Peptides against a protein of PDB entry 7C96. Designs and how they scored, part 26

Target 1, 73 residues: chain A of PDB entry 7C96
Amino acid sequence: PVIPDDFRCPISLELMKDPVIVSTGQTYERTCIEKWLQAGHGTCPKTQQTLTSTVLTPNYVLRSLIAQWCEAN

## One batch from the design tools (peptide; aimed at target 1 D5 I11 C32)

Design b2_p24_3_s1 (made by RFdiffusion4, then SolubleMPNN; from b2_p24_3, 12 letters changed)
Fold by OpenDDE base, seed 5:
Structure b2_p24_3_s1 (fold): chain B 73 residues (1-73), chain A 24 residues (1-24)
Amino acid sequence: as target 1 above (73 residues)
Amino acid sequence: APALEPVDEEKDKAAREKFLKAME
């Protein structure tokens, strides 16, 4: 079935396995956003906003929702 | 370590498009 947009990483467009939230509130796959940051970029890929922090916070709620969706589909 | 602020925002814009379209 079609993966809900909210469950896809804005970068990879794939189902997120380790979703993390950046300072702008946007969620990405950890690996994707880490590569972006490591490349020396300081903006949010999707919103273009400047990041005020490089801290990546696990989105446990979304992770749980994705897990539930995977079990049902 | 990851950068906090973009060195060049225009460069970031170009790079962003690359990243966002990588898996399309």
Scores: peptide ipSAE 0.125, ipTM 0.686, DockQ to the pose 0.090
OpenDDE base, seeds 1, 2, 3, 4: peptide ipSAE 0.025, 0.110, 0.076, 0.057; ipTM 0.418, 0.651, 0.622, 0.572

Design b2_p24_3_s2 (made by RFdiffusion4, then SolubleMPNN; from b2_p24_3 with A5S F7V A10E N12D A17E R18A)
Fold by OpenDDE base, seed 3:
Structure b2_p24_3_s2 (fold): chain B 73 residues (1-73), chain A 24 residues (1-24)
Amino acid sequence: as target 1 above (73 residues)
Amino acid sequence: PPALSPVDAEADAAAREAFLAAMA
């Protein structure tokens, strides 16, 4: 089945398994954004805005929605 | 922060390019 765009990481285009929110409010797969930060970047890949924090907040709501979708598909 | 972020195809494409360039 077609994966909803909201469930795909903007970078990898894959179904997110561990979605996290950055300071700009954008959500990415944890693995992708961690690689970006570890490479020394301090901006949001999607918005190019400077991150006010490098803290990654788990997107539990989205994780739940994806889990529900996976169960049905 | 919001649970869902707005989808923007052009912004996502730019993000992917930036990521790939940085990880090359």
Scores: peptide ipSAE 0.315, ipTM 0.734, DockQ to the pose 0.884
OpenDDE base, seeds 1, 2, 4, 5: peptide ipSAE 0.227, 0.185, 0.207, 0.276; ipTM 0.691, 0.717, 0.689, 0.712

Design b2_p24_3_s3 (made by RFdiffusion4, then SolubleMPNN; from b2_p24_3, 9 letters changed)
Fold by OpenDDE base, seed 4:
Structure b2_p24_3_s3 (fold): chain B 73 residues (1-73), chain A 24 residues (1-24)
Amino acid sequence: as target 1 above (73 residues)
Amino acid sequence: APALEPVDAEKDLAAREAFLAAMA
């Protein structure tokens, strides 16, 4: 089935396994956004907005929704 | 919390394109 856009990482375009939220509110796969940050970039890949911090907050709600979707599909 | 230094958004824009392409 077609993966909902909100369940796919804006970078990898794959179903997220460890979704994390950046300061702009966008969610990415942890490994993807960490690579971006480690490369020294300070903007949000999807929106190009400037990040205010490098804090990555686990998106547990989305993680749960994705898990439920995977079980149903 | 780890604050970020001033950002060169234009540089990041170029990097974004390459980064996204590399992940595809």
Scores: peptide ipSAE 0.425, ipTM 0.817, DockQ to the pose 0.096
OpenDDE base, seeds 1, 2, 3, 5: peptide ipSAE 0.335, 0.350, 0.093, 0.148; ipTM 0.798, 0.802, 0.631, 0.696

Design b2_p24_3_s4 (made by RFdiffusion4, then SolubleMPNN; from b2_p24_3, 11 letters changed)
Fold by OpenDDE base, seed 5:
Formats: structure tokens, C-alpha cells, sequence
Structure b2_p24_3_s4 (fold): chain B 73 residues (1-73), chain A 24 residues (1-24)
């Protein structure tokens, strides 16, 4: 079925498996944003804002929603 | 707690573009 855009990583366009939220409030697949950070970038890809923190917080709400969607589809 | 915000397709595309360029 068609994957909701909300469930796709902005970068990979894949269904997020480990969604994490950055300091700007945007959510990405962990692997993608980690690659971005490891490449030396300190900004949010989506907003271009400087990250006040490099801490990546698991988006458990989204993970749960994705799980529910996967179960139903 | 994290919330689901409306998708900004243009911003997402810009993010993707920046990422791809940076990874080249």
C-alpha cells in the first residue's frame, strides 16, 4: 500500500524504522541524520537551522504510529 | 513528547537535495 509521507524519512524517502527527532523538532531516520552529522554538518537538513544539540531523541510516538500502520497494511 | 507535524514537501525535498550533495 501507499506509505504516508509522514512516515517516510525526508532524506531516504523510506519508511522510518528508527525515527529520531533533532533539536529543531524535525524527525529523520536515525541512520540518515547520523551520516549527516558525521559528515561534519551541524544544521538541520530540513530547516537549515543550527542544531542547539546533537542529541537524537527517539520519536516513540511516530514509531508507534508506524507500527500500527504496518499491522493494518 | 514528539508530535506529528504536517509534512512540508518542499522542505523535505530541499533537505534531500542538501544531503545528496553533501554525500557526493
Amino acid sequence: as target 1 above (73 residues)
Amino acid sequence: APALDPVDKEADEAARKLFLEAMK
Scores: peptide ipSAE 0.580, ipTM 0.858, DockQ to the pose 0.799
OpenDDE base, seeds 1, 2, 3, 4: peptide ipSAE 0.560, 0.563, 0.558, 0.562; ipTM 0.850, 0.850, 0.849, 0.852

Design b2_p24_4 (made by RFdiffusion4)
Pose (drawn by RFdiffusion4):
Structure b2_p24_4 (pose): chain A 73 residues (1-73), chain P 24 residues (1-24)
Amino acid sequence: as target 1 above (73 residues)
Amino acid sequence: VSPLTAEQRAYWDPISARRAAMTS
């Protein structure tokens, strides 16, 4: 069960199934960041930096790295 | 969800940097 931290969501602290990127460059689990934005915050949770967009963009390359890691282990 | 503490945020600094490097 040796899970690299880079693949963990800063909020869930678990492996990411649907990693998305916010305008600051930070990556979160979709369901986590969605709840954060639903609670009325307009800030990047990790950096407190205020957001310039609400667009969540899938981090496909990280999805690929996680998927690769999953099959090996 | 609760906000991250200062210690939690600092903990994610090197991790976020590595993630940004590997996904660039």

Design b2_p24_4_s1 (made by RFdiffusion4, then SolubleMPNN; from b2_p24_4, 15 letters changed)
Fold by OpenDDE base, seed 1:
Structure b2_p24_4_s1 (fold): chain B 73 residues (1-73), chain A 24 residues (1-24)
Amino acid sequence: as target 1 above (73 residues)
Amino acid sequence: VEPLSEEERKAYEPVEERRRKLTA
């Protein structure tokens, strides 16, 4: 079935397994955003906004929604 | 997005291409 855009990582375009929220509020797959940050970037890939923090917060709500979607499809 | 070195560009080219598609 068609994967909802909100369930896809803005970087990989794949269904997120470990979604994390950055300081700008955008959500990415953990591995993708970590690589981006490790490369020395200090901006949000999607919005180009400067990140006020490099802390990554697990998006548990989205993780749950994705899990439910996967179970139903 | 911050400017990338040639090495970084090569490393992120596939990723950046996908990102651009989604952000378009």
Scores: peptide ipSAE 0.050, ipTM 0.607, DockQ to the pose 0.092
OpenDDE base, seeds 2, 3, 4, 5: peptide ipSAE 0.027, 0.026, 0.033, 0.028; ipTM 0.539, 0.537, 0.609, 0.533

Design b2_p24_4_s2 (made by RFdiffusion4, then SolubleMPNN; from b2_p24_4, 15 letters changed)
Fold by OpenDDE base, seed 2:
Structure b2_p24_4_s2 (fold): chain B 73 residues (1-73), chain A 24 residues (1-24)
Amino acid sequence: as target 1 above (73 residues)
Amino acid sequence: VKPLSEEEREAYKEIDKKRRELTS
């Protein structure tokens, strides 16, 4: 079935497995956003807003929703 | 609006793929 857009990483466009939230509130796959930051970028890939912090917060709610979706599909 | 090119996006996709293969 079609994967909901909210479940896909804005960078890789793949179903997220380890979703993390950046300071702008957008969610990305951990590996993708970490490499983005490592490359020297200081902005949100999706919105281009400047990040006020490089801290990445696990999106447990989304992780749970994705897990439930995967179990049903 | 994303500043990523298709080539860059594919690169990140491959990184994610490799990670999943190692942890699976």
Scores: peptide ipSAE 0.175, ipTM 0.716, DockQ to the pose 0.054
OpenDDE base, seeds 1, 3, 4, 5: peptide ipSAE 0.174, 0.084, 0.078, 0.145; ipTM 0.722, 0.616, 0.621, 0.688; seed 3 fails the geometry check

Design b2_p24_4_s3 (made by RFdiffusion4, then SolubleMPNN; from b2_p24_4, 15 letters changed)
Fold by OpenDDE base, seed 5:
Structure b2_p24_4_s3 (fold): chain B 73 residues (1-73), chain A 24 residues (1-24)
Amino acid sequence: as target 1 above (73 residues)
Amino acid sequence: VKPLSEEEREAFKPVEERRRKLTA
């Protein structure tokens, strides 16, 4: 019933469906971070660190953990 | 950096920032 903080997007505060990792190591919902980047920002929303890359890497491990949690709860 | 509207500013606030505002 209680959603783990690590499963929520730092921006939307909702359970992530397509989690992606940015260059700083933080994970966000793909749509949220893409909108942020498309708005012209070059920093990490949570840490304010400058992104060394705008490449978004799928967080497959977290995606699986969230899927398992959803099935159990 | 492109300026954000009031709605966008709120939408893009990180968890920690939002929590801080709610508890302030």
Scores: peptide ipSAE 0.051, ipTM 0.602, DockQ to the pose 0.069
OpenDDE base, seeds 1, 2, 3, 4: peptide ipSAE 0.029, 0.027, 0.027, 0.033; ipTM 0.548, 0.542, 0.537, 0.572

Design b2_p24_4_s4 (made by RFdiffusion4, then SolubleMPNN; from b2_p24_4, 9 letters changed)
Fold by OpenDDE base, seed 3:
Structure b2_p24_4_s4 (fold): chain B 73 residues (1-73), chain A 24 residues (1-24)
Amino acid sequence: as target 1 above (73 residues)
Amino acid sequence: VEPLTEEQRAAWVPVDARRRALTA
């Protein structure tokens, strides 16, 4: 089935398995955003806003929603 | 807000490929 856009990482466009939230409130796949940061970028990939912090917070709500979708499909 | 361009995403092809494999 077609993966809902909100469940896709803005970078990979693939279903997120470990979604994390950056300081701007946007969510990405952990692996993708970590590599982006390691490459020396200090901005949010989607919005281009400067990150006030490089801390990545797990998006538990989205993780749960994705899990529920996967169970149903 | 506009998403990443094709050129920007192209830089992360290895990650994309891995994600596709995990969801296959």
Scores: peptide ipSAE 0.056, ipTM 0.617, DockQ to the pose 0.060
OpenDDE base, seeds 1, 2, 4, 5: peptide ipSAE 0.033, 0.051, 0.037, 0.033; ipTM 0.595, 0.643, 0.573, 0.600

Design b2_p24_5 (made by RFdiffusion4)
Pose (drawn by RFdiffusion4):
Structure b2_p24_5 (pose): chain A 73 residues (1-73), chain P 24 residues (1-24)
Amino acid sequence: as target 1 above (73 residues)
Amino acid sequence: EMEEWVTQAEENVEEYLERQEEQE
């Protein structure tokens, strides 16, 4: 059960199934960041930096790295 | 329920940052 921290969501602290990127460059689990934005916050949770867009963009390369790690272990 | 969730999300983010600092 050796799970690299880079693959963990800062909020869920668990492996990411649907990693998305916010305008600050930080990556979160979709359901976590969506709840954060639903609660009325307009800030990057990790950096407190205010957001310049609400667009969540899938981090496909990371999805690939996580998927690769999953099959090996 | 949402306020409890937000407090818990903030605590998790702090724990994440502390772990990253320890690894550096």

Design b2_p24_5_s1 (made by RFdiffusion4, then SolubleMPNN; from b2_p24_5, 12 letters changed)
Fold by OpenDDE base, seed 4:
Parts: structure tokens; sequence; C-alpha cells
Structure b2_p24_5_s1 (fold): chain B 73 residues (1-73), chain A 24 residues (1-24)
């Protein structure tokens, strides 16, 4: 089935398994954004905004929604 | 390489954004 855009990581374009929120409020797959940061990019991939923090907050709500979607599809 | 990965990441983000715009 077609994966809802909100459930896909903007970096990998794949269904997120461990979605995390960056300081800009955007959500990415943890491994992807960590690699992005490791590459020396301190910006939000989508918005290009400089991240005020490198703290990654788990998006539990989205994780749950994705899980529910997967169960239904 | 990391450079190649970053390039791909950037391309994917652009593709993602383009799709978002199409839905608006």
Amino acid sequence: as target 1 above (73 residues)
Amino acid sequence: SMAEWVKLAQQNVQLYLEREKLKE
C-alpha cells in the first residue's frame, strides 16, 4: 500500500521505525538524522534551519500511528 | 561514502518536498 507521506522519513523515503523530532519540529528516522549530523550538517534537512539543539526526541505518537497503520495494511 | 550518502539524502529530501507541494 501507499505509505502516507507523514509516515515516511524525508531522508530515506521509507516508513519510519524510530521517528525522532529535531529542534525544528520536523521528524526523521533516528538513524538517518544521526548520520546527517555525523556528516557535519547541523541543519534540518527539510527546512535548512540551523538546529538549536542536537537532542533527538522520540516521536512516540507517530510511532504508534505508524504501528497502527501497519497493522491495518 | 559519506559524501555520496549525503548527496542521496539531499536528493531524497527534495523529492519528499516536491511530493508535499503536489498535495497542496
Scores: peptide ipSAE 0.725, ipTM 0.921, DockQ to the pose 0.972
OpenDDE base, seeds 1, 2, 3, 5: peptide ipSAE 0.061, 0.084, 0.068, 0.085; ipTM 0.571, 0.586, 0.578, 0.585

Design b2_p24_5_s2 (made by RFdiffusion4, then SolubleMPNN; from b2_p24_5, 9 letters changed)
Fold by OpenDDE base, seed 4:
Structure b2_p24_5_s2 (fold): chain B 73 residues (1-73), chain A 24 residues (1-24)
Amino acid sequence: as target 1 above (73 residues)
Amino acid sequence: DMEEWVKKAQENVEKYLKREEEKK
């Protein structure tokens, strides 16, 4: 089935397995955003806003929603 | 190659945003 946009990582375009929230409130796949940061980019890929923090917060709610969606589809 | 990866990442983000806008 068609993957909801909110469930896909903007960087990989794939279903997120370990979604994390950046300081701008946007969510990405952990491995993707970490690699982005490691590449020297301190901005939010979607908004181009400068990240006020490099802390990545697990999006457990979304992770659960994705899991539920996968179970149903 | 990180440079290529970053380029692809940016390209994908653009695609993602385009799809988001089309759904609005």
Scores: peptide ipSAE 0.760, ipTM 0.933, DockQ to the pose 0.971
OpenDDE base, seeds 1, 2, 3, 5: peptide ipSAE 0.759, 0.759, 0.759, 0.759; ipTM 0.933, 0.932, 0.933, 0.933

Design b2_p24_5_s3 (made by RFdiffusion4, then SolubleMPNN; from b2_p24_5, 11 letters changed)
Fold by OpenDDE base, seed 2:
Structure b2_p24_5_s3 (fold): chain B 73 residues (1-73), chain A 24 residues (1-24)
Amino acid sequence: as target 1 above (73 residues)
Amino acid sequence: SMAEWVEEMQKNVEEYLERLKKLE
């Protein structure tokens, strides 16, 4: 089945397993955004806005929604 | 390399954004 875009990481284009929210409110796969930050970037890949913080907050709601979708498909 | 990875992910982001535009 087609993966909903809301469940895809903007960086990997794959179904997110460990979605995290950055300071701009956008969500990415943890490993992807960490690689981006480790490469020396301080902007949000999707919006190009400067990140006010490098703190990554787990998106448990989305994680649950993805899990439910996976169970049904 | 990291440089190659960044290039690839940037292309993916562009593709992702284009998909979102089509949904609007």
Scores: peptide ipSAE 0.539, ipTM 0.859, DockQ to the pose 0.891
OpenDDE base, seeds 1, 3, 4, 5: peptide ipSAE 0.531, 0.494, 0.525, 0.513; ipTM 0.857, 0.846, 0.856, 0.851

Design b2_p24_5_s4 (made by RFdiffusion4, then SolubleMPNN; from b2_p24_5, 11 letters changed)
Fold by OpenDDE base, seed 5:
Structure b2_p24_5_s4 (fold): chain B 73 residues (1-73), chain A 24 residues (1-24)
Amino acid sequence: as target 1 above (73 residues)
Amino acid sequence: SMEKWMKEAEKNVEEYLKREELKK
């Protein structure tokens, strides 16, 4: 089935397994955004805004929604 | 390589954004 845009990582375009929120409020797959940051980029991939922090906050709500979607599809 | 990965990442982000705009 078609994966909802909100459930796909903007970087990998794949269904997120460990979604995390960056300082700009955007959500990405943890491994993807970590690799992005490791590459020397300190910006939000989608907005290109400079990140005020490199802290990644787990998006538990989204993780749960994705899990529910996977079970139903 | 990291350069190759970054290139693909940026391409994907662009595609993702385009899809969002098309749905609006």
Scores: peptide ipSAE 0.719, ipTM 0.922, DockQ to the pose 0.929
OpenDDE base, seeds 1, 2, 3, 4: peptide ipSAE 0.421, 0.378, 0.485, 0.458; ipTM 0.814, 0.793, 0.841, 0.830

Design b2_p24_6 (made by RFdiffusion4)
Pose (drawn by RFdiffusion4):
Structure b2_p24_6 (pose): chain A 73 residues (1-73), chain P 24 residues (1-24)
Amino acid sequence: as target 1 above (73 residues)
Amino acid sequence: AEAAERARMKAQVAGNHETHERAH
């Protein structure tokens, strides 16, 4: 069960199934960041940096790295 | 592209427990 931290969501602290990127460049699990934005925050959770957009963009290359790691282990 | 993104993600590992505590 050796899970690299770079694949963990900063909020869930678990492996990411649907990693999305916010305008600051940070990556979260979709369901986690969605709840954060639903609770009225307009800030990057990790950096407290205020957001310039609400667009969540899938991090496909990271999805690929995670998927690759999953099949090996 | 995968190597660059992996490096970027590893660079962002610090402070995640504090971030979790602030979120909860």

Design b2_p24_6_s1 (made by RFdiffusion4, then SolubleMPNN; from b2_p24_6, 16 letters changed)
Fold by OpenDDE base, seed 2:
Structure b2_p24_6_s1 (fold): chain B 73 residues (1-73), chain A 24 residues (1-24)
Amino acid sequence: as target 1 above (73 residues)
Amino acid sequence: MAEEVRKELASQVEGKEETAERFY
């Protein structure tokens, strides 16, 4: 089946397993965005906006939605 | 983002295709 774009990490383009939200509101796979930050970047990969925080917040709603989608497909 | 950077980051997270493999 076709994976909804909102379920794909903007970096890996793969179905997210551990989605996290950055300060800009964009969601990424945790490991992807962590590597991005560890590489010294201070911007949002997708929007290029400066990150006001490096805190990553789990996107529990999206995680649940993805899980439900996986169950149905 | 730059495609080269994205591809590099994507390659570093290989192994996560357990879930994705079912859909590709």
Scores: peptide ipSAE 0.043, ipTM 0.571, DockQ to the pose 0.041
OpenDDE base, seeds 1, 3, 4, 5: peptide ipSAE 0.027, 0.033, 0.031, 0.026; ipTM 0.573, 0.583, 0.572, 0.558; seeds 1, 3 fail the geometry check

Design b2_p24_6_s2 (made by RFdiffusion4, then SolubleMPNN; from b2_p24_6, 13 letters changed)
Fold by OpenDDE base, seed 2:
Structure b2_p24_6_s2 (fold): chain B 73 residues (1-73), chain A 24 residues (1-24)
Amino acid sequence: as target 1 above (73 residues)
Amino acid sequence: DAAAVLEELKSQVEGNEETAKRFH
């Protein structure tokens, strides 16, 4: 089945398994954004905005929506 | 509501292809 674009990571373009929100409000797959940060970057990959924090917050709402979709497909 | 949440999520993923090009 075709994965909804809304459920795909902006970096990997794959279905997100562990979506996390950065300080700019954008959501990425945890592993993708962690690699970006570990490489020494301090900006949001999508918006290019400077991150005010490197804290990654789990996006539970999106995770739930993805889980529901996976159960149906 | 649920509709508002979905619209926000759609906004967040808009332009993903352009973003991904910087990583592939």
Scores: peptide ipSAE 0.150, ipTM 0.626, DockQ to the pose 0.712
OpenDDE base, seeds 1, 3, 4, 5: peptide ipSAE 0.127, 0.032, 0.021, 0.076; ipTM 0.606, 0.519, 0.557, 0.565; seed 4 fails the geometry check

Design b2_p24_6_s3 (made by RFdiffusion4, then SolubleMPNN; from b2_p24_6, 18 letters changed)
Fold by OpenDDE base, seed 4:
Structure b2_p24_6_s3 (fold): chain B 73 residues (1-73), chain A 24 residues (1-24)
Amino acid sequence: as target 1 above (73 residues)
Amino acid sequence: DAEKVLAERRSQIEGKEETAKRFY
């Protein structure tokens, strides 16, 4: 079945396994956004907004929703 | 692979294209 867009990382386009929220409120796969930041970028990949912080917050709600979707499909 | 996809996406995002579209 088709993976909901909100469950896919905006970078990898794959189903997120460890979704994290950046300062702009957007969610990415942890490894993807970490690589993005390590590459020297200080902006949000999706919105291009400057990140006020490089802290990554786990999106537990989304992680749970994705897990539920995986079990149902 | 995942790294290749990431690199390609970074290129698209950083590109000078005025209109960029993302597809899932």
Scores: peptide ipSAE 0.054, ipTM 0.614, DockQ to the pose 0.053
OpenDDE base, seeds 1, 2, 3, 5: peptide ipSAE 0.054, 0.052, 0.053, 0.029; ipTM 0.594, 0.597, 0.613, 0.553; seed 1 fails the geometry check

Design b2_p24_6_s4 (made by RFdiffusion4, then SolubleMPNN; from b2_p24_6, 15 letters changed)
Fold by OpenDDE base, seed 2:
Structure b2_p24_6_s4 (fold): chain B 73 residues (1-73), chain A 24 residues (1-24)
Amino acid sequence: as target 1 above (73 residues)
Amino acid sequence: EAAKVLEERRSQVAGKEETAKRFH
């Protein structure tokens, strides 16, 4: 089945397993955004907006939605 | 490869919906 766009990481384009939210409100796969930050970048990959914080907040709701989708498909 | 993917995604942010904060 076709994976919903909101369930794919903007960087890897793959189904997210550990989605996290950045300060701009965009969600990415944890490993992808961590590598981006570790490389010295301080902007949101998708929007190019400067990150006001490098704190990554787990997107538990999305994680649950993805799990439910995987179970049904 | 990665740069191409990012550029492709960035081009989609032109719309109002893509520029808004999204929490799921």
Scores: peptide ipSAE 0.041, ipTM 0.601, DockQ to the pose 0.055
OpenDDE base, seeds 1, 3, 4, 5: peptide ipSAE 0.028, 0.036, 0.024, 0.025; ipTM 0.555, 0.573, 0.544, 0.551; seed 5 fails the geometry check

Design b2_p24_7 (made by RFdiffusion4)
Pose (drawn by RFdiffusion4):
Structure b2_p24_7 (pose): chain A 73 residues (1-73), chain P 24 residues (1-24)
Amino acid sequence: as target 1 above (73 residues)
Amino acid sequence: EEEEEEEKEELEELHEQFLEEMEE
């Protein structure tokens, strides 16, 4: 069960199934960051930096790295 | 190593804060 931290969501602290990127460059689990934005916050949770867009963009390359890591272990 | 430990504490604290806000 040796899970690299880079693959963990800063909020869930678990492996990411649907990693998305916010305008600050930080990556979160979709369900976590969606709840954060639903609670009325307009800030990047990790950096407290205010957001310039609500667009969540899937981090496909990370999804690929995670998927690769999953099959090996 | 210390910077990694501090970063992990900060992420735990952010997690706890988020859960507390979800319980409100």

Design b2_p24_7_s1 (made by RFdiffusion4, then SolubleMPNN; from b2_p24_7, 14 letters changed)
Fold by OpenDDE base, seed 4:
Structure b2_p24_7_s1 (fold): chain B 73 residues (1-73), chain A 24 residues (1-24)
Amino acid sequence: as target 1 above (73 residues)
Amino acid sequence: EEEKKKEEEKLLELQKKFEELLSQ
């Protein structure tokens, strides 16, 4: 079925497997955002806001929601 | 109109960055 937009990585547009939250509050696939940062970008891909930190926080809630959705669909 | 063009340009630039990133 149709994958909810909130479950897709803003970069890859694919269902997130390891969602992480950046300083702006946006969530991305870990591998995608890490590559983004490694490429020298210091902004949030989706909002273009400057990141105040490069810390990536696992979004366990979303990960769980995605898992539940996958099981139900 | 200028703001609109700027927004479109920014979007284009972002798309290029994403494309480059995803091609890695």
Scores: peptide ipSAE 0.362, ipTM 0.766, DockQ to the pose 0.213
OpenDDE base, seeds 1, 2, 3, 5: peptide ipSAE 0.334, 0.359, 0.360, 0.349; ipTM 0.755, 0.764, 0.764, 0.757

Design b2_p24_7_s2 (made by RFdiffusion4, then SolubleMPNN; from b2_p24_7, 9 letters changed)
Fold by OpenDDE base, seed 1:
Structure b2_p24_7_s2 (fold): chain B 73 residues (1-73), chain A 24 residues (1-24)
Amino acid sequence: as target 1 above (73 residues)
Amino acid sequence: EEEEKKEKEYLLKLHEEFLELMAQ
């Protein structure tokens, strides 16, 4: 079925398994954003805004929604 | 519509750049 855009990582374009929120409020797959940061980038991939923090917060709500979607489809 | 097209284009480029980074 068609994967909702909000469920896809802006970087990998794949269904997120471990979505995390960056300081700008955008959500990415943990592994993707971590690699992005480790590469030396200090900006939000999608918005290009400078990150005020490199802390990654698990997006539990989205994780749950994705899980529900996967079960239903 | 135009903004959406530009965003999609950017995201596709971002994806490609990421793939290149991971392929290094």
Scores: peptide ipSAE 0.308, ipTM 0.777, DockQ to the pose 0.650
OpenDDE base, seeds 2, 3, 4, 5: peptide ipSAE 0.303, 0.300, 0.212, 0.302; ipTM 0.774, 0.775, 0.729, 0.773

Design b2_p24_7_s3 (made by RFdiffusion4, then SolubleMPNN; from b2_p24_7, 12 letters changed)
Fold by OpenDDE base, seed 4:
Structure b2_p24_7_s3 (fold): chain B 73 residues (1-73), chain A 24 residues (1-24)
Amino acid sequence: as target 1 above (73 residues)
Amino acid sequence: KKEEEEEKKKLLELAEEFKKLMAQ
């Protein structure tokens, strides 16, 4: 089925399994954004905005929505 | 135009970075 754009990681373009939110409000797959940060980047991949923090906050709501979508499709 | 070219350049650079990231 067609995966909703909001459920895909902007980096991997795959369905997110462990979505996390960065300081800019954008959500990415945890492993992807961690690699991005470890590579020395301090910006948001999608928006190019400078990150005010490197803290990654789990997007529990989205994770749940994705799970529900997977069950229904 | 200048702004357009800069934007395209940024997108190209981003794509390359993503490629490297996914290749790891």
Scores: peptide ipSAE 0.247, ipTM 0.704, DockQ to the pose 0.205
OpenDDE base, seeds 1, 2, 3, 5: peptide ipSAE 0.159, 0.176, 0.215, 0.126; ipTM 0.639, 0.651, 0.678, 0.615

Design b2_p24_7_s4 (made by RFdiffusion4, then SolubleMPNN; from b2_p24_7, 10 letters changed)
Fold by OpenDDE base, seed 1:
Structure b2_p24_7_s4 (fold): chain B 73 residues (1-73), chain A 24 residues (1-24)
Amino acid sequence: as target 1 above (73 residues)
Amino acid sequence: SELEKKEQEELKQLHEQFLKEMSL
């Protein structure tokens, strides 16, 4: 089965295990976006928008949806 | 402005490079 695009990290292009939301509303794999931020960047990788904060909010809904998809496929 | 356009293009290239490297 093909992995839904919304379930893949824009950076790694892989199924997200620990999805987090940045201030722009985009979701990434935690480890990927943390590497980006640690490198000194303050923008959203996908949209190039400036982040209003570097806080990473767990996307619990998406995490649950991915888990359900994994069980079904 | 032209300067702003160049800056944004450089950032775009940086983002693209990072995304490609992380997906390899």
Scores: peptide ipSAE 0.100, ipTM 0.581, DockQ to the pose 0.136
OpenDDE base, seeds 2, 3, 4, 5: peptide ipSAE 0.099, 0.093, 0.079, 0.090; ipTM 0.580, 0.573, 0.551, 0.566

